# Ledger of designs, part 62: peptides against a protein of PDB entry 3HUF

Target 1, 320 residues: chain A of PDB entry 3HUF
Amino acid sequence: MWIIEAEGDILKGKSRILFPGTYIVGRNVSDDSSHIQVISKSISKRHARFTILTPSEKDYFTGGPCEFEVKDLDTKFGTKVNEKVVGQNGDSYKEKDLKIQLGKCPFTINAYWRSMCIQFDNPEMLSQWASNLNLLGIPTGLRDSDATTHFVMNRQAGSSITVGTMYAFLKKTVIIDDSYLQYLSTVKESVIEDASLMPDALECFKNIIKNNDQFPSSPEDCINSLEGFSCAMLNTSSESHHLLELLGLRISTFMSLGDIDKELISKTDFVVLNNAVYDSEKISFPEGIFCLTIEQLWKIIIERNSRELISKEIERLKYA

## One batch from the design tools (peptide; aimed at target 1 S44)

Design b2_p26_7_s1 (made by RFdiffusion4, then SolubleMPNN; from b2_p26_7, 7 letters changed)
Fold by OpenDDE base, seed 3:
Structure b2_p26_7_s1 (fold): chain B 320 residues (1-320), chain A 26 residues (1-26)
Amino acid sequence: as target 1 above (320 residues)
Amino acid sequence: NEENNADIFTEEEKEIIEKNEKLLKE
């Protein structure tokens, strides 16, 4: 989201969030969802127009800002952004920091981008929330992204957490739920006067983790906890692969259970399968290898003695 | 024309303007 602040109390010493939309900026406007009052005699009554675009798909992957357009409203002394005069037709900016000078006002408006990118694990929830979140200037998507700051956990009562949730936790993404999204959607009016009224996602996250025993105490307890072990997995999802990498595993990939030969078995401590393959092919598992699901692996990895537990399971099947 | 534009600001906003005008003269 874009946040503006200004020197010399020309914004009354307050920070303001700018959501996607159009704002008239000037001396003789009243602060509302489409106007920004600036307290200076050195600016025009209506001085500039700010237009913030909705996020692009590219912004979700890069964590880049929503495009910020500035137009001077034919003022005597013009408008500058980052010491450059704004062109007659307006200019568009993708920099994360904008120093905006209105006419001869000696105090600047400072605009800065606070990155927030929300990943969804469920496509139905994405379809429900994406439009509203984009109108807040928040990029959304389903795919893994290095720019992801928040992850929406699926509320399925009585189910294990998904691989996406496991991976989001280990990569230190803030896990949120639909209750946070509901609260976030209502803040537009309150944050005009005070940007600090933005809801704290960390409180939501702490509550989720506290109330769910399927999470370890910290990501650090699990990261590289299986260093020195080797696994084989079906070439299925990138998230599954990245999850196993974060555990410190050496990973071999295969396309089918038929590709699990004696050579692969000799180099592999265990095989990680998806639930569908695990349930359908239990009878056809290769002899002498430990096969488990990611969910079964997760139940082991969240234990304090995870390395000992895995070693015992590997040994049990070598001697069976 | 500059004086009549003062009526748009609240008393608090006028104080901000006066404070800033003093800071710029120093």
Scores: peptide ipSAE 0.337, ipTM 0.803, DockQ to the pose 0.295
OpenDDE base, seeds 1, 2, 4, 5: peptide ipSAE 0.333, 0.337, 0.337, 0.335; ipTM 0.806, 0.802, 0.805, 0.802

Design b2_p26_7_s2 (made by RFdiffusion4, then SolubleMPNN; from b2_p26_7 with S1L S6K D8E Q13E I23L E26K)
Fold by OpenDDE base, seed 1:
Structure b2_p26_7_s2 (fold): chain B 320 residues (1-320), chain A 26 residues (1-26)
Amino acid sequence: as target 1 above (320 residues)
Amino acid sequence: LEENNKEEFTEEEKEIIEKNEELLKK
């Protein structure tokens, strides 16, 4: 989201979030959803127009800012952004930091981009929330991105957490739920006056972790917890692969269960399968190898003695 | 376009202006 602050209390010493939309900026306007009052005699009554665009798909992957357009409203002394005079037709900016000078005002408005990108685990939830979140200047998507800061967990009562949720957790992404999104939607008007009123997602995350036994206390408890073990997996999911890498596993990939030969078995401690393959092919598992689902693996990993547990399971199946 | 037009600064806003004018003289 874009946040503006200013020197010399020309914004009353408050920070403000600029959501996507158009703002008239000047000395003779009252703060609202479309106006920014600047307290200076050195600016015009109506001095500039700021236009924040909705996030692009590219912004979701890059964590880049929503496009920031500045237009001078034919003022005597113009408008500058980053020491450059704004052109007559206005200029657009994608820099994360903008120093905006209105006319001869000696104090600058500082606009900065606070990165927030929300990944969804469920396409239905994305479809429900994307429009609203984009109107908050928050990029949204389904695909894994290095720019993601938050992950929306799909709460299905009684279901195991998804691989996406597991991976988001290990990546130290802030896991949130629909309750946080609902809360976030209510603050849109209140944060006009004070950007600090934006709800902290970390509180929501802490509550999710505390109330769900499927999460360890921290990602650090799981990261590299299986270092030294080797697994094989079907080359079907990039997220699953990255999850297993974060566990410190050496990973071999195969295309079918038929590719699991004696050589692979000799080098592999266990085989990781998705639920569909596990359920369909459990009767055809190779002898002498431990096969489990990612969800079954996760249940082992969240235990404090995960290494001992997995070792016992490997041994049990080698001698069965 | 609702004419959001504030004619005058409040007393609080005038104090901000005065403080800023003093800061610039130093």
Scores: peptide ipSAE 0.461, ipTM 0.896, DockQ to the pose 0.299
OpenDDE base, seeds 2, 3, 4, 5: peptide ipSAE 0.458, 0.458, 0.459, 0.458; ipTM 0.895, 0.895, 0.895, 0.895

Design b2_p26_7_s3 (made by RFdiffusion4, then SolubleMPNN; from b2_p26_7, 9 letters changed)
Fold by OpenDDE base, seed 4:
Structure b2_p26_7_s3 (fold): chain B 320 residues (1-320), chain A 26 residues (1-26)
Amino acid sequence: as target 1 above (320 residues)
Amino acid sequence: LEENNADVFTEEELEIIKKNEELLKK
C-alpha cells in the first residue's frame, strides 16, 4: 500500500494510506477519500492530482508498488517528484519512494510503498476477495511468490492443512483467514487520517496457530529438523520441494514410481508422495523403502521428537 | 501575493503554518 507522510506539519503530522483511486491535493480541499489537504501558503488551492492504480499481476510477483501518477493542476510553480518537474500531461512512477514537492513549499510529501501481497491457497477465495483487496492496493494471487507477505489459509473443517499452508508457515509468511480479510475491507475509511490504524495481521495469525494443533509453536521448530535425512519426491510441486528443503532434507526427484530403483533406495531414507499418488499407487510401492504423504510427514515434523519418529518408521519398513 | 490565508485555513491550521515558518528560520 502507498503511505504518505510529510515534512513539518503540512499533513497535520498524520500518515495516510493512499488506496487505488484519485486524489486532489491542495490547500483548499477537505480531507476525504478523494482529497488531501496540505497546510501550506506556498501551494495552490488545488495543486496536484494523485492517481494510484490497482495492482498488476506483476506486482504480486515482484512486490512492486501500484503505479503512482502525479499531475500538476496548471500551477504557477509546478510539482516535482524526486527533484524532477512533473510533465505537463502528468507522469507515472513505480519507485517505492517518492519525494513530492508542491510548488515552492519547503516541506515535501514523502510517499513510500509498504509491501503487502496476499497469496491464496484456494482459487474460489481468490475470486471472492481479489477485487476488494486490489481496491486496497494489495496484490493477490495463487502461485508461490517471494514477494508474498500474507497467506490465506483454506479452512476446511476436519481436514489437514494444505501443503501451501505448511510452506507458508515455514517461510514465515503471515497466515490469515477470511475474518482478517473482512476486517481489512471495513477499515478503509478509518485509515485515511492515521495509517497506523491498519489492522495487524499478526494477531489473526497468533489466533490461528494457537487454536490449531496442526501447527508447531514456531517455524524454527521445523526448519532443518530433518537435516541429514534424504528423501525422494515425485517432480510435481515446487511448493512441496521448497517445503522439504526448508526441513533440511536432501531431495532427489523422480518422474515415476518405476524410476525408484535399488540405487535410489540405497541413497534415500524415504519417499514423499502427494495424496493422489499415494492412494492410487499404494499397492505398487517398491519394497524396502518408506513411502509417506506430505501430510503424514507434516504430522511427524510437528512432533518434538520428529527425528526419532522418522528414524523408527524408516527402520520398521527396511526390515519388513 | 499573500492571498488572505484566513479564508482557507482554520485557526489550528494557521498555527501549523506559523510553526512551520519558525522551523525554517532555524
Scores: peptide ipSAE 0.398, ipTM 0.813, DockQ to the pose 0.335
OpenDDE base, seeds 1, 2, 3, 5: peptide ipSAE 0.394, 0.395, 0.396, 0.397; ipTM 0.813, 0.810, 0.812, 0.811

Design b2_p26_7_s4 (made by RFdiffusion4, then SolubleMPNN; from b2_p26_7, 8 letters changed)
Fold by OpenDDE base, seed 4:
Structure b2_p26_7_s4 (fold): chain B 320 residues (1-320), chain A 26 residues (1-26)
Amino acid sequence: as target 1 above (320 residues)
Amino acid sequence: NEENNAEVFTEEEKEIIKKNEELLAK
């Protein structure tokens, strides 16, 4: 989201979020959803127009800002952004930091981008929330991205958490739910005067983790917890691969269960499968190797003695 | 005209302007 603040209390000492939309900026406007009052004698009554665009798909992957357009409203002394005069037709900016000078005002408006990118685990939830979140200047998507700051947990009552949720947790992404999204959507007007009133997702996250026994107390409890073990996985999911890497596993990939030969078995402690392959191929598992799902692995990893549990399972199947 | 600019501001806004002028004079 774009946040503006200013020197010399020309914004009344307030920090304001600029959601996607158009703002008239000047000394003789009243603060509302489309106006920004600036307290200076050195600026025009209506001085500039700011236009924040909705996020692009690229912004979701890069964590880049919504495009910020500035137009001078034919003022005597113009408008500058980052010491450059705004062109007659207006200019667009993708920099994360903008110093905006209105006319001869000695104090600048500072605009900065606070990255917030929400990944969804469920396409139906994305479809439901994307429009509202985009109107808040929040990029949204389904794919894994290094720019993601928040992850919407798919809540199915009585189901195991998804691989996406597991990975989001280990990546230290803030896990949120629909209750947070609902709250976030309703606070738009309250943050006009004070950007600090933006709801803290960390409280939502803490509540999710506290109330769900499928989470360890911290990502640090799981990160590198299986260091020294080796696994093989079907080359199907990047998230699954990255999850196993975060556990400290040495990973071999294979394309089919038929690729699991004696050599692979000799150097691999266990095979990780998705649920579909596990259920369909259960009868055809190679002898002498421990095969489990990611969800089964997760249930072991969240235990304090995960290394001992894995070792016991490996031994049990090696001698069966 | 500076005078026409002063009539648009509230008393609170005038205080901000005054403080800013004092900050620039330092």
Scores: peptide ipSAE 0.379, ipTM 0.813, DockQ to the pose 0.344
OpenDDE base, seeds 1, 2, 3, 5: peptide ipSAE 0.378, 0.374, 0.376, 0.374; ipTM 0.812, 0.811, 0.811, 0.811

Design b2_p26_8_s1 (made by RFdiffusion4, then SolubleMPNN; its pose is not in this set)
Fold by OpenDDE base, seed 3:
Structure b2_p26_8_s1 (fold): chain B 320 residues (1-320), chain A 26 residues (1-26)
Amino acid sequence: as target 1 above (320 residues)
Amino acid sequence: KKKEEEEKKLEEEQDKLAEEALEEAK
C-alpha cells in the first residue's frame, strides 16, 4: 500500500494510506476517499491529481508498488517528484519512495510503499477475495512468491494443515484467515485520517498458531532439523520440494514408484509420497524403505525429538 | 524554523499577487 506523510504539518501531522484510485490534492479540498487536503498557502486550491493503479500480476512476484501517477493541475509553480518537474500530461512512477513538492511549498509530501502481497492456498478463496484486495492495492496469487508477506490459510475444520501452510510458516510468512480479510476490507474509510488504524496481521497470526496444535513453536525449530538425512520424492509441487529443502533434506526426485530401484533405496533414508499415491500404492511399496506422506512427516517434524523419531522409524523398517 | 519563514514569505507574496489581480480586474 502507498502511505503518505508530510513535513511541516501540512498533512496535520497524520499519515494516510492511499488505495488505488484518484485523488485531488490541494489547499481548498476536504479530506475524503478522493481528496487530500494540504495545509499551506503556498499551494494551489486544487494543485495536483494523484492516481494509484491496481496492482499488476508482476507486482505479486516482485513486491513492487502500484503505479503512482502524478499530474499537475495547471498550477503557477507546477509539481515536482523526486526533484524532477512533472510533465504537462502527467508522469507515472514505480519507485518505492516519492518526494512530492507542490509548487514552492518548502515542505514535501513523502510517499512510500509498504509491501503487502497475499498468497492464497485455495483457488476458490482467491476468486472470492482477489478483487477486493486489489482495490486495496494488495497483489494476490496462488503460486509461491518471494514477495509474499501474508498467506491465507484454508479453514477446513478438523483437517491437517496443507503443504502450502507448512511452507508459508517455515518461510516466516504471516498466516492469516478469512476473519482478517473481512476486517481488512472494512478499514478503508477509517485509515483516511490515520494509517495506524490498519489491522495488525501479527495478532491474527498469533491467535491462529495459539489455537492450532499442528504448528510448531517457531519456524526455527523445524528449519534444517533433518540435516544429514536423504529422501526420495515423487515429482510433486514446487512447494513440497522447497519445504523438504527447508528441513535440510537431500532430495532425489522420481517420476513413478517403479523408478524406486535398489540403488535409490541404498542412498535414501525415506520416501515422501503424496496422499493419493500413498493410499493407492500401499501394497506395492518397495521392501526395506520407509514411505510416508508430507503430512505424516510434518507430524514428526513438529515434535521436539523429530530426529530421534525419524531415526527410529528408519531403523524399524531396515530390520523388519 | 527556516522552512516556516520561507512559507510565511510565500504566503505574503501570494496575498500581494491576489490583491494586484483584484485591482487589475476592477
Scores: peptide ipSAE 0.033, ipTM 0.596, DockQ to the pose 0.037
OpenDDE base, seeds 1, 2, 4, 5: peptide ipSAE 0.032, 0.021, 0.032, 0.030; ipTM 0.590, 0.434, 0.576, 0.530

Design b2_p26_8_s2 (made by RFdiffusion4, then SolubleMPNN; its pose is not in this set)
Fold by OpenDDE base, seed 2:
Structure b2_p26_8_s2 (fold): chain B 320 residues (1-320), chain A 26 residues (1-26)
Amino acid sequence: as target 1 above (320 residues)
Amino acid sequence: SKKEKEEKEREKKQQELADKALEEAK
C-alpha cells in the first residue's frame, strides 16, 4: 500500500494510506476518499492529482508498488517528484519512494510503498476476496511467490492444515484467516484520517497459532529439524519440495512408484507420498521402505522429539 | 480517461484470474 507523510505538519502530522483511486491534492479541499488537504500557503487551492492504479499480476510476484501517477493542475509553480518537474500530461512512477514537492512549498509529501501481498490456499476464497483486496492496493494470488507477505488459511473445523499452510508457516509468512480479511475490508474509510488504524495481521496470526495445536510455537522449531536425513518424493508439487527443503532434508525425486529401485532405497531414509498415492499403494510398498504422507510427516515434525521419532521408524524398517 | 480504462482492465484481469483458478479447482 502507498503511505504518505509530510514534513512541516502540512498533513497535520498524520500518515495516510492511499488506496487505488484518484485524489485531488490542494489547500482548499477537504480530506475524504478522493481529496487530500495540504496545509500550506505556498500551494494552490487545487494543486495536483494523484492517481494510484490497482495491482498488476506482476506486482503479486515482485511485491512492486501500484503505479503512482502525478499530474499538476495547471499551477503557477508546478509540481516536482524526486526533484524532477512533472510533465504537462502527468508522469507515472514505479519507485517505492516518492518525494513530492507542490509548488514552492518548502516541505515535501513523502510517499513510500509498504509491500503487502496475500496468497490464498483456496481458490474459492481468492474469488471472494480478490476484488476487495485489489481495491486496497493488495496483490492477490494462489501460486507461491517470493513477495508473499500474508497467507489466508481456510478454516475447516477438524481438518488437517494443508501443505500450502505448512509451507507458508515455515517460510515465515503471516498466516491470516477470513476474520482478518473481513476486518481489513472495513478499515478503508477509517485509515483515511489515520494510517495507524490499519489492522496488525500479527495479532490475528498469534491467535491462530495459539488456538490450533497443528502449529508449532515458531517456524524455527521445524526449520532444519531433519538435517542429515534423506527422503524421496514424487515430483508433483513445488510447495511440497520447498517444504521438505526447509526441514533440512536431502531430497531425491521420482516420477512413479515403479522408479523406486534398490539404489534409491539405499540412498533414502523414507519416502514422502501424497495422500492419494499413499492410500492406493500402501499394500504394495516395497519391504524395508518407510513411506509416509506430508501430513503424517508434519505431525511428527511438530513434536519436540521429531528426530527420535523418525529414527525409530527408520530403524524398525531397515532391520526388520 | 485512458488510465481509468487501463485500471478497469486491470481489475477485470484480476477477477478473470481468480475465476479461472476457481474453475481449475472444480
Scores: peptide ipSAE 0.021, ipTM 0.399, DockQ to the pose 0.022
OpenDDE base, seeds 1, 3, 4, 5: peptide ipSAE 0.006, 0.011, 0.000, 0.000; ipTM 0.315, 0.357, 0.190, 0.239

Design b2_p26_8_s3 (made by RFdiffusion4, then SolubleMPNN; its pose is not in this set)
Fold by OpenDDE base, seed 1:
Structure b2_p26_8_s3 (fold): chain B 320 residues (1-320), chain A 26 residues (1-26)
Amino acid sequence: as target 1 above (320 residues)
Amino acid sequence: KKKEEEEKKREEKQLELAEKALEESK
């Protein structure tokens, strides 16, 4: 989201979130969803127009800012952004930091981009929330991205957490739920005057972790916890692979259970399968290898003695 | 530099007056 602050109290000492939309900026406007009052005699009654675009699809992957357009409203002394005079037709900016000078005002409006990119675990929730979140200037998507700051957990009562949720947790992404999104949708007007009124996603995250026994105390408890073990996995998802890598596993990939030969078994401690393959093929598992789902692996990983538990299961099945 | 400092001081004083006027108008 874009946040504006200013020197010399020309914004009344307040930080303001600018959501996607159009704002008239000037001395003789009243603060609302489409106006920004700036208190200076050096500023025109109606001085500039700011237009913030909704996030692009690219912004989700890059964590880049919503496009910020500035137009001078034919003022005597013009408008500058980053010491450059704004052109007559307006200029567009993709820099994360903008110093906006209105006329001869010695105080600048400082606009800065606070990155918030929300990944969704399922397309249904994305479809439900994306429009509203985009109108807040929040990029949204389904795919893993290095720019993601938040992850929406799908709470199905009584289900295990998804691989996406597991991976988001290990990546130290702030996990949120639909309750946070609901709350976020209600505060849009209240944060116009004070950007500090933005709801704390970390508090939501803490509450999720506290109330769900499927999470370890920290990602650090799980990261590299299986260092020295080797697994084979079906080449199904990049997220599953990355999850297993974060556990410190050496990973071999295969295309089918039929590709699991004696050589692979000799080099592999266990085989990781998705639920669909596990349920369909459990009767056809190769002898002498420990097969488990990612969810079953996760249940072991969250235990303090995960290494001992896995070693015990490997031994039990190798010598059975 | 001196002109900018004088302009800053003038703007600060005007802001203080504007804030007071806004507080008094509430």
Scores: peptide ipSAE 0.022, ipTM 0.358, DockQ to the pose 0.037
OpenDDE base, seeds 2, 3, 4, 5: peptide ipSAE 0.000, 0.020, 0.000, 0.020; ipTM 0.265, 0.392, 0.247, 0.379

Design b2_p26_8_s4 (made by RFdiffusion4, then SolubleMPNN; its pose is not in this set)
Fold by OpenDDE base, seed 4:
Structure b2_p26_8_s4 (fold): chain B 320 residues (1-320), chain A 26 residues (1-26)
Amino acid sequence: as target 1 above (320 residues)
Amino acid sequence: EEEEEEEKKREEEQLKLAEEALEESK
């Protein structure tokens, strides 16, 4: 989200979030959802127009800012952004930091981008929330991205957490739920005068972890916990691969269960399968190898003695 | 216009003081 602050108390010492939308900036406007009052005699009554665009799909992957448009409202001394005069038709900016000078005011408005990108595990939830979140200047998507800061956990009562949720946790992405999204959607007006009133996702995350025994105490407890072990997996999911890497596993990939030969078995401690393959092929698993799902693996990994548990399962099946 | 110019000078002086304070904090 864009946050503005200003020098010299011209914004009354307050930080403000600029959501996607249009703002008239000037001395003789009242602060509201479409106006930014700036207190200086050097500033015109109506000085500039700021327009924040909704996030693009690209912004979700890059963590880039919503486009920031500045137009001077035909003022005597114009408007500058990063020491450059704004053109007559306005200019658009994608820099994460903007110094906006209104006329000859010695104090600048400083705009900075606070990155917030929300990944969804469920396409239906994305469809439900994307529009509202985009109107908050929050990029949203389904696919893994290095720019993601938050992950929406799908709460199905009594179900195991998804691979996406597991990976998000280990990646140290803040896991949130629909309750947090609902809260975000309601605070838009309150943050006009005080950007600090934005809800903290960490409280939501702490509550999710505390109330769900499927999470370890910390990501650090699981990261590299299986260092020294080797696994094979179907080349089907990037998130699954990345999850196994974060566990410290050496990973071999195969295309089908038929590709699991004696050589692969000799180098592999266990095979990780998705639920569909596990359920369909459980009768036809290769002899002498431990096969499990990611969800089954996760249940072992969250235990304090995960290494010992895995070792016992490997031994049990090698001698069976 | 004169009041506006005097206030600009006051704003410039305040900016200078703020810059000096920022340098002292380094």
Scores: peptide ipSAE 0.028, ipTM 0.574, DockQ to the pose 0.028
OpenDDE base, seeds 1, 2, 3, 5: peptide ipSAE 0.020, 0.022, 0.024, 0.024; ipTM 0.527, 0.522, 0.536, 0.550

## One batch from the design tools (peptide; aimed at target 1 R27 S44 K45 K104)

Design b2_p27_1_s1 (made by RFdiffusion4, then SolubleMPNN; its pose is not in this set)
Fold by OpenDDE base, seed 2:
Structure b2_p27_1_s1 (fold): chain B 320 residues (1-320), chain A 27 residues (1-27)
Amino acid sequence: as target 1 above (320 residues)
Amino acid sequence: SEEEKKEEEEIEQLAKKENENDDSEEN
């Protein structure tokens, strides 16, 4: 989201969030969803127009700012951004920090980009929320991205957490739910005048972890917790592979259960399967190897003695 | 117009006074 601040109290000592939209900036405008009052006698009654664009699909992957357009409203002394005079037709900016000078005013408006990119676990929730979040200047998507700051967990009552949720947790992405998205929608009007009223997603995340026994206390409890173990996995998803890597596992990939030979069994402690393969092929599992799902593995990893539990299950099947 | 020049001079005088006030709060 874009935040504006200014020295010399020209913004009344308040930080404002600029959501996507058009703002008339000047001395003789009233603060609202489309106007920014600046308190200086050297500024024109209507001085500039700011236009914040909605996030692009590219902004979701890059964590780049919403495009910031500045137009001077034919003022005598013009407008500058980063010491450069704004062109007669207006200019567009993709820099994360903008120093905006209105005419000969000694005090500048400082605009800065606070990165927030929300990944969704399912397309249904994305379809429900994407429009509203884009109108907050928040990029949204389904795919993993290095720019992702937040992850929306699907709350199905009584279901196990998804692989996407597990991976987001281990990546230290802030996990949020629909309650946080509803809260963001409720505070929208109040945060226009005071950016400090933006709800902290970390409180929502702490409450999710505290109230759900499917999460460990921290990502650090699970990262490299299985170092020294080796697994084989069916090549299903990149997220599943990256999840197992974050656990410190040595990973071998196979295409079918028939590719699991005696050599692979000798080098592998356990086999990780997806639920569909686990349920369909349960009768055809290789003898002498521990086969489990990612969800079954996760239930072991969240335990404080995960290494002992896995070792015991491996031994039980080697000597059975 | 003569009115536009007067408005320009007033804005320039106001900007000078705002700079003088800022220099006085830093001292």
Scores: peptide ipSAE 0.104, ipTM 0.672, DockQ to the pose 0.039
OpenDDE base, seeds 1, 3, 4, 5: peptide ipSAE 0.021, 0.018, 0.029, 0.025; ipTM 0.520, 0.521, 0.580, 0.557

Design b2_p27_1_s2 (made by RFdiffusion4, then SolubleMPNN; its pose is not in this set)
Fold by OpenDDE base, seed 3:
Structure b2_p27_1_s2 (fold): chain B 320 residues (1-320), chain A 27 residues (1-27)
Amino acid sequence: as target 1 above (320 residues)
Amino acid sequence: SAAEEAEEKAIEELAKEENKNDDSEEE
C-alpha cells in the first residue's frame, strides 16, 4: 500500500494510507477519502491530484507499487516529484519512494510503498476477496511468489493443513484467515487520518498458530530438520519441491513409480507421493523403500524427535 | 535560509492573488 508522511507539520504529524483512487491535495480541502489537506500558506488551495491505480497481476509477482500518478492543478509554482517538475498532463511513477514538493513549500510529502501481497490457497476464497483487496492496493494471487507477504489459510474444520500452508509457514509468510480479511475490508475509512490504525496481521498469525496443533512453534524448528536425508518425489509440484528443500532434503525427481529402480532405492531414504498416487498405487509400491505423503511427512516433522522417527521408519522397512 | 525566503515570497504572492479575487467578486 502507499503511505504518505511529511516533514514538519504540513500533514499534522500523521501518516496516511492512500488506497487506489483519486485525491485532491491542497491547503483548502478537508481530509476525506478523496482529499488530502496540506497545512502550508505556500501551497495552493487546490494544488495537485494524486491518482493511485489498482494493482496489476505483474505487481503480485514483483511486489512493485501500484502506479502513482501526479498532476499539477495549474498552480503558480508547480509540483515536483523526485526533484523533477511534473509535466502539464501529469506523470506516472513506479518508484517505491516519491518525494513530492508542492510549489515552494520547504517540506516535502514523502510517499513510500509498503509491500503487501496476499496469496490464497483456495481459488474460491480468491474469487470472493480479490476485488476488495485490489481496491485496497493489495495484489492477490494463487501461485507462489517471492513477493508474497501474507498467506490465506482455509478454515475448513477438521482438514489437515495444505502443502501451500506448510510452505508459507516455512517461508515465514504471515498466515492469515478470513477474519483478518474481513477486518481489512472495514478499516478503509479509519486509516485516512492515521495509518497506525491498520490492523496488524501478526496478532492473527499468533492466534492461528496457538490454536492449531498442526503447526510447530516456529519455522526454525522445521527448517533443515531433515538435513542429511535423501528423498525422491514425482516432479508434479514446485511448492512441494521447495517445501522439501526447506527441510534440508536432497531431492531426486522421477516421472513415474516405474522409474523407482534399485539404484534410486540405494540413494534414497524415502519416497514422497501426493495423496492421489499414494492411494491408487499402495499395492504397487517398491519393496524395501519407505513411501509417504507430504501430509504424513509433515506430521513427523512437527514432532521434536522428527529425525529419530524418520530413521526408525526407514530402518523398519529396510529390514522387513 | 534561501528556502525560507523563497517560501515567504510565495506566501506573499499567493495572499496578493487571493485578495485580488475577493475584491473582484465584490465589484
Scores: peptide ipSAE 0.294, ipTM 0.802, DockQ to the pose 0.036
OpenDDE base, seeds 1, 2, 4, 5: peptide ipSAE 0.296, 0.290, 0.296, 0.291; ipTM 0.805, 0.801, 0.806, 0.802; seeds 1, 4 fail the geometry check

